# Ledger of designs, part 215: peptides against a protein of PDB entry 3HUF

Target 1, 320 residues: chain A of PDB entry 3HUF
Amino acid sequence: MWIIEAEGDILKGKSRILFPGTYIVGRNVSDDSSHIQVISKSISKRHARFTILTPSEKDYFTGGPCEFEVKDLDTKFGTKVNEKVVGQNGDSYKEKDLKIQLGKCPFTINAYWRSMCIQFDNPEMLSQWASNLNLLGIPTGLRDSDATTHFVMNRQAGSSITVGTMYAFLKKTVIIDDSYLQYLSTVKESVIEDASLMPDALECFKNIIKNNDQFPSSPEDCINSLEGFSCAMLNTSSESHHLLELLGLRISTFMSLGDIDKELISKTDFVVLNNAVYDSEKISFPEGIFCLTIEQLWKIIIERNSRELISKEIERLKYA

## One batch from the design tools (peptide; made by RFdiffusion4, then SolubleMPNN)

Design b2_p27_1_s2
Fold by OpenDDE base, seed 4:
Structure b2_p27_1_s2 (fold): chain B 320 residues (1-320), chain A 27 residues (1-27)
Amino acid sequence: as target 1 above (320 residues)
Amino acid sequence: SAAEEAEEKAIEELAKEENKNDDSEEE
């Protein structure tokens, strides 16, 4: 999201969130959803137009800002952004930090980008919320992204947490739910005057973790917890691979269960399978190796004695 | 400072333009 602040009292000492939309900026406008009052006699009654575009698909992957357009409204002294005069037709900016000078005002409006990118685990929830979140200047998507700051947990009552949720937790993404998204949809008016009124997702996250026994106490309890063990996995998902890497596992990949030869078995402590393969291939598992799902592995990982538990399971199946 | 002098001039010039526009809307 874009946040504006200003030096001196020209923005009344307040920080403001700018959502996607058009704003008339000037001395003789009233603060609302489409106007920004600037308190200076050196600024025109109507001085500039700010237009913030909705997030692009690229912005979800890069964590880049929504495009910020500035147009001077034919003022005598013009408008500058980062010491450069705005062109007659307006200019567009993708920099994360903008110093906006209105005319000869000695104080600048400082616009800065607060990165917030929401990954969804569920495509139906993405379809429901994406439009509203994009209108807040929040990029949204389904795919894993290094720019992801928040993750919407799929709440299916009585189901295990998904691999996406497990990975989001371990990579220290703030896990949120539909209640937080609903709250975000209501904040547009309250944050016009005070950007600090933006709801803290960390409270939502803490409540999710506290109320769900499927989460460990911290990501740090699980990161590298299986260091020194080796696994083999089907080349199924990048998230599953990255999850196992974060556990400190040495990972071998295979394309089919038929690729699991005696050499691989001799070097591998266990095999990680997806639920579909685990359920369909139970009868054809390679002899002398421990096969489990990611969800079964997760249930071991969240235990304080995870290393001892996994060692016992490996030993049990080597001698069976 | 040169910035303060530039602001003062800008204030004076904007005030002169506003007075002309207000006089032209009252005519």
Scores: peptide ipSAE 0.296, ipTM 0.806, DockQ to the pose 0.049; fails the geometry check
Fold by OpenDDE base, seed 5:
Structure b2_p27_1_s2 (fold): chain B 320 residues (1-320), chain A 27 residues (1-27)
Amino acid sequence: as target 1 above (320 residues)
Amino acid sequence: SAAEEAEEKAIEELAKEENKNDDSEEE
């Protein structure tokens, strides 16, 4: 989201969030959803127009800002952004930090990008929320992204957490739910005068973890917890691979259960399968290999004695 | 400072333009 602040109390000492939309900026405008009052006698009644675009798909992957357009409203002293005069037709900016000077006002409006990118693990929830979140200047998507700051947990009553949720937790992404998204949708008007009224996602996250026994106490309890073990997995999902890497596992990949030869068995402590393959191929598992699902592995790794538990399971199946 | 003098001049010039516009709406 874009946040603006200013020196010399020209914004009344307040920080403001700018959502996607158009704003008239000047001395003689009243603060609302489309106007920004600037208190200075050295600026025009109507001085500039700010236009913030909705986020692009690229912005979701890069964590880049929504495009910020500035146009001078034919003022006597013009408008500058980052010490450059704004062109006659306006200019567009993708920099994360903008110093906006209105005419000869000695105080600048400082615009800065606060990164917030929300990943969804469920396409139906993305379809439900994407439009509203994009109108808040929040990039949204389904795919894993290094720019992801928040992850929406799909609440299906009585279901295990998804691999996406497990991975989001281990990579220290703030897990949120639909209640947080609903709250975000209601605060749009209240944050005009006070950007600090943006809801803290960390409180939502703490409540999710505290109320769900499927989470460990911290990501640190699971990160590298299986260091020194080796696994093999089907080349199915990047998230599953990254999850196993965060556990400290040495990973071998295979394309089919038929590719599991004696050499792979000799180097592998266990095989990780998806639920569909596990259920369908259970009768065809190679002898002397421990096969489990990611969800079964997760139930082991959230325990304080995960290393002992997995060692016992490996031993049990080697001697069976 | 040169910045303060430039602002003061800008304030005076904008005030003169506003007074001219107000005077032209009263004519």
Scores: peptide ipSAE 0.291, ipTM 0.802, DockQ to the pose 0.037
Fold by OpenDDE base, seed 2:
Structure b2_p27_1_s2 (fold): chain B 320 residues (1-320), chain A 27 residues (1-27)
Amino acid sequence: as target 1 above (320 residues)
Amino acid sequence: SAAEEAEEKAIEELAKEENKNDDSEEE
């Protein structure tokens, strides 16, 4: 989201969030959803127009800012952005930091981009929330992204957490739920005057972890916990592969259970399968290898003695 | 400072333009 601040109390000492939309900026406007009052006698009654675009699909993957357009409203002293005069037709900016000078005012409006990108685990929830979040200047998606700051878990009562949720937790993404999204949707008007009224996602995350026994106390308890072990996995999701990498595993991939030969068995400690393959093929598993699902692996990993538990299961099957 | 003098001149010029516009709406 864009946040503006200013020196010399020209914004009344307040930080303001600018959502996607158009703002008239000047001395003789009233602060609302479309106007920014600037307290200076050296600024025109109506001085500039700011236009913030909605996030692009690219912004979800890059964590880049919504495009910021500045137009001077034919003022006597003009408008500058980053010490450059704004052109007659207006100019567009993709920099994360903008220093906006209105006319001869000695104080600048400082605009800065706070990155917030929300990944969804469920496509139905994305479809429900994407429009509202985009109108807040928040890019959204389903696919993994290095720019992801928050992850929406699906609350299914009595089900295991998904691989997406496990991976989001281990990569230190802030896990949130529908309650946080609902609260976020209501604050749009209140944060116009005070950017600090944005809901604390970290409090939501702490409450989720505290109330769910399927989470370890920290990601650090699981990261590299299986260092030195080797696994083979069915070539499935990228998230499953990245999850196993974060556990410190050496990973081999295969296309079918028929590709699990004696050579692969000799090089691997265990095989990781999806639930569908595990349930269908459990009668035909190769002898002398430990096969488990990611969900079964997760239940072992959250235990304090995870390495000992896995070692005992590997030994049990080598001597059976 | 040169910046303060430039601001003060800008304030005076904007005030003169506003007074002319207000006088022209009252005639």
Scores: peptide ipSAE 0.290, ipTM 0.801, DockQ to the pose 0.036
Fold by OpenDDE base, seed 1:
Structure b2_p27_1_s2 (fold): chain B 320 residues (1-320), chain A 27 residues (1-27)
Amino acid sequence: as target 1 above (320 residues)
Amino acid sequence: SAAEEAEEKAIEELAKEENKNDDSEEE
């Protein structure tokens, strides 16, 4: 989200979130959803227009800012951004930090980008929330991104957590739920005057972990917990691969169960399968190898003695 | 400072323009 603050109390000592939209900035405007009052006698009554665009798909992957347009409103002393005079037709900015000088005011408005990118585990939830979140200047998507700061888990009652949720947890993304999204939808008016009133997602995350036995106490309990073991997996999602890498596994990939030869078995401690393949092909599993789902692996990983549990299971099947 | 002097001049000039506009709306 874009946040503005200013020197010399010209913004009344307050920080403000700027959501996507258009703002008239000047001395003789009242603070609302489309106006920013600046307290200085050296600026025009109506001095500039700020326009913040909704996030692009690129912004989701980069964590870059929503485009920030500045136009001078034909003022006597003009407007500068980062010491450069704004052009007659306005200029657009993608820098994360903007120093905005209105006329000859000695104090600048500082605009800075606070990255918040929300990944969704479920396309239906993304479809429900994306528009509202984009109107908050929050990039949203389904695909994994290094820029993701938050992850919305799919709440299916009685189901195991998804691979996406597991991976989001291990990569230290803040896991959130629909309750947090609902809360975000209500803050739009309250944060106009005080950007500090933004809800802390960490509280939501702590509550999710505390109330769900499918999470370990920390990502650090699972990261590299299987170092020294080797697995084979079907060439599936990139998230599944990255999840297994974060566990410290050496990974071999195969295209079909028929590609699991004696050589692969000799180098592999266990085979990781998705649920669909596991359920359909369980009768055709190679002899002498431990096959499990990612969800079954996760249930072992969250245990304090995960290495011992896996070792026992591997041994049980080698001698069976 | 040169910045303060520039601000002061700007304040004076803006005040003069506002007064002219207010006078021209009353005329």
Scores: peptide ipSAE 0.296, ipTM 0.805, DockQ to the pose 0.037; fails the geometry check

Design b2_p27_1_s3
Fold by OpenDDE base, seed 2:
Structure b2_p27_1_s3 (fold): chain B 320 residues (1-320), chain A 27 residues (1-27)
Amino acid sequence: as target 1 above (320 residues)
Amino acid sequence: SEKEKKEEEEIEELAKKENEDDDSVEN
């Protein structure tokens, strides 16, 4: 989201969020969803137009800002952005920090980008929320991205958390839910005049973790917790592979259960399967190897004695 | 849209008139 601040009380000492939309900026406008009052005698009644574009699909992957357009409204002294005069047709900016000078005003409007990118675990929730979040200047998507700051957990009562949720947690993405998205939508009008009223996602995250026994206390409790163990996995999702890497596992990949030979068994402590293969192939599991799902592995990993629990299961099946 | 473009042109014309009126009071 774009936030504007200014020196010399020209913005009444307040920070303001600029959502996607068009704003007339001047001395003789009233603050609302489409106007920014700037208090200075050296600023025209209607001085500039700011246009914030909705986020692009590219912005979801890059964490780049929504495009910021500035047009001077044919003022006597013009408008400058980052010490450069704005062109007659306006100029567009993709920098995360903008210093906007209106005419001869000695004080600048400082615009800065607060990065927020929301990943969704399922397409139904993305379809429900994407339009509203894009109108907040928040890029959204389904795929993993290094630019993602938040992850929406699907609330299915009584279901295990998904691999996507597990991975989002371990990569230190802030887990949020539909209640946080609803809260964001409710405060939209109030944060226009006071950017400090933006809801704290970390508070929502802490409440999710506190109220759900399927999460460890921290990502650090699980990261490298299985260092020194080796697993074999079916060539599954990238998130599943990255999740096992974050646990500190040595990973071997196979294409079918038939590829699990005596050599692989000798080098592997356990086999990780998806639910479909685990349920269908339960009778054909190789003897003398511990086979489990990612969800079963996760239930062990969240325990304080995860290494001892896994070691006992490996030993039980090696000597059975 | 053509409607948004017309609303944008009207906003620019209003802004020009208001800026001309301010320059006339300082003379």
Scores: peptide ipSAE 0.026, ipTM 0.558, DockQ to the pose 0.401
Fold by OpenDDE base, seed 4:
Structure b2_p27_1_s3 (fold): chain B 320 residues (1-320), chain A 27 residues (1-27)
Amino acid sequence: as target 1 above (320 residues)
Amino acid sequence: SEKEKKEEEEIEELAKKENEDDDSVEN
């Protein structure tokens, strides 16, 4: 999200969130959803237009800012951004930090990008929330992204957490729920005058973790917890692969259960399967290898003695 | 400084003139 603040109290000592939209900036405007009052005698009544675009799909993957357009409103002294005069037709900016000088004002408006990218676990939740979040200047998507800051857990009571949720947790993404999204959608008016009123997702996250026994105490408890073990998995899910990598596993991939030969069994401690394959193919599992789902593996990993538990299960099947 | 104050006054006077020009477009 874009946040503005300014030197010399020209923004009344307040920080403001700028959502996607158009703002008239000047001395003789009233602060609202479309106007930014700047208190300086050296600023025109209507000095500049700021236009913040909605996030692009690229912004979700990069954590880049919403495009920031600045147009001078035919002022005598013009507008500068990062010491460069804004062109007559306006200029667009994708820098994370903008120093905006209005005319000869000795104080700048400092615009900075606070990165917030929300990943969704399922397309239905994305479809429900994406429009509203994009109107807040928040990039959204389904796919894993290095720019992801928040992950929406689908709150189905009594269901196991998804692989996406497990991976988001280990990746140290802030896990949030629909309650936080609802709160974000309502904050728009209150943050016009004070950007500090933006809700902190960490409280939501703490409450999720506290109230769900399927989470370990920290990601660090699980990261590399299975170092030295080897697994094989079906090459079906990138998130599953990345999750197993974060556990410190050596991973071999295969295309079918028929590819699990004696050589692979000799080099592999266990086979990780998705639920569909596990449930359908459990009658045809190769002998002498431990097969489990990611969810079954996760249940072992969250235990304090995970390494001992997994070792015991591996041994049980090697000697059976 | 007195020089800075004069420069501020000149900037203020220039901004007043600009505001008069803007007021002429809004009416």
Scores: peptide ipSAE 0.039, ipTM 0.666, DockQ to the pose 0.045; fails the geometry check
Fold by OpenDDE base, seed 3:
Structure b2_p27_1_s3 (fold): chain B 320 residues (1-320), chain A 27 residues (1-27)
Amino acid sequence: as target 1 above (320 residues)
Amino acid sequence: SEKEKKEEEEIEELAKKENEDDDSVEN
């Protein structure tokens, strides 16, 4: 989201969130959803127009800002952005930091981009919330991204957490739920006067972790917890691969269960399978190797003695 | 300074004139 602040009390000492939309900026406007009052004698009644675009798909992957358009409203002294005069037709900016000078005002409006990218685990939830979140200037998607800051956990009562949720947790993304998304939808008017009124996602996250025994106490408890072990997995899910890497596992990939030969078994402590392959092929598992799902592995790694539990399961199957 | 006060008065007078021109086009 874009946040604006200013020196010299020209914004009344307030930080304001700018959502996608159009704003008239000037001395003689009233602060509302489409106007920004600036208190300076050197600023025109209607000085500039700010237009913030909705986020693009590219912004979801880059964590880049919503495009910020500035137009001068034919003022005597013009408008500058980052010491450059705004062109007659307006200019568009993709920088994360903008110093906006209105006329001869000695104080600048400082616009900065606060990155917030929400990943969804469920396409149905994305379809429900994407439009509303985009109107808040929040890019949304399903795929993993290095720009992802928040992850929406789907609350299916009684289901195990998904691989996406596990990976999001280990990546130190803020896990949120539908209750936080509902709260975000209500704040749009209140944050006009005070950007600090944005709901704290960390409070939501703390409540999720506290009330769900499927999470470890911290990501740090699980990161590299299986260092020195080796696994083999099907070359199907990038998220599953990245999850196993974060556990500190040496990973070998295979295309089919038929590729699990004596050589692979000799170099591998256990095989990780998806639920569909585990359920269908359970009768035909190779002898002398421990096969488990990601969800079964997760139940082990959240325990304080995860290394001992894994070692015991590996030994049990080598001597059977 | 007296110079800063005069520049502030000129800017205030210019801001008053820009206001008279906009109010005259909507009538």
Scores: peptide ipSAE 0.037, ipTM 0.643, DockQ to the pose 0.033
Fold by OpenDDE base, seed 5:
Structure b2_p27_1_s3 (fold): chain B 320 residues (1-320), chain A 27 residues (1-27)
Amino acid sequence: as target 1 above (320 residues)
Amino acid sequence: SEKEKKEEEEIEELAKKENEDDDSVEN
């Protein structure tokens, strides 16, 4: 989201979130959803127009800002952004930090981008929330991204968290739910005067973790917990691979269960399968190898003695 | 839209007129 602040009390000592939309900036405007009052005698009554666009799909993957357009409203002394005079037709900016000088005002408006990108685990929830979140200047998507800051878990997914939720947790993404999204939708007007009134997602996250026994107390309890073990994985999602890497596993990939030869078995402690392959091929598992699902592996890794548990299962099947 | 463009033009014309009145005080 874009946040503005200024020196010299020209913004009344307050920070403001700018959501996507158009703002008239000037001395003789009243602060509302479309106006930003700036208090200086050297600023015109109506000085500039700020237009913030809704996030693009690219912004979700990059964590880049919503496009920020500045137009001078034909003022005597013009408007500058990052020491450059704004063109007569306005200019557009994709920089994360903007120093906006209105006329001869000795104090600048500082605009900065606070990255917030929300990944969804469920396409139905994305479809429900994307429009509202985009109107808050929050990029949204389904695919994994290094720019993701928050992850919306699916509450309707029965008795087990998804691989996406597991990976988001280990990646130290803030896990949130629909209650937090609902809360975000209510603050739009209250944060006009004080950007610090934005809800902290960490409290929501702490409550999710505390109330769900499928989560360890921290990502650090699981990260590298299986260091020194080796697994083979059927070529599945990239998230599944990255999840196993975060556990500290050495990973070999294979295309079919028929590719699991004696050489692979000799180098591999266990095989990780998706649920569909595990259920369909259980009768055809190679002898002398431990096969499990990611969800079964997750149930082991959340235990304090995960290394001992997995070692016992590996030994049990090597001698069976 | 043509409506948004007209509203934008009206905002700019109002801004010009209001700014002319202030330029008289800084001289």
Scores: peptide ipSAE 0.028, ipTM 0.572, DockQ to the pose 0.474

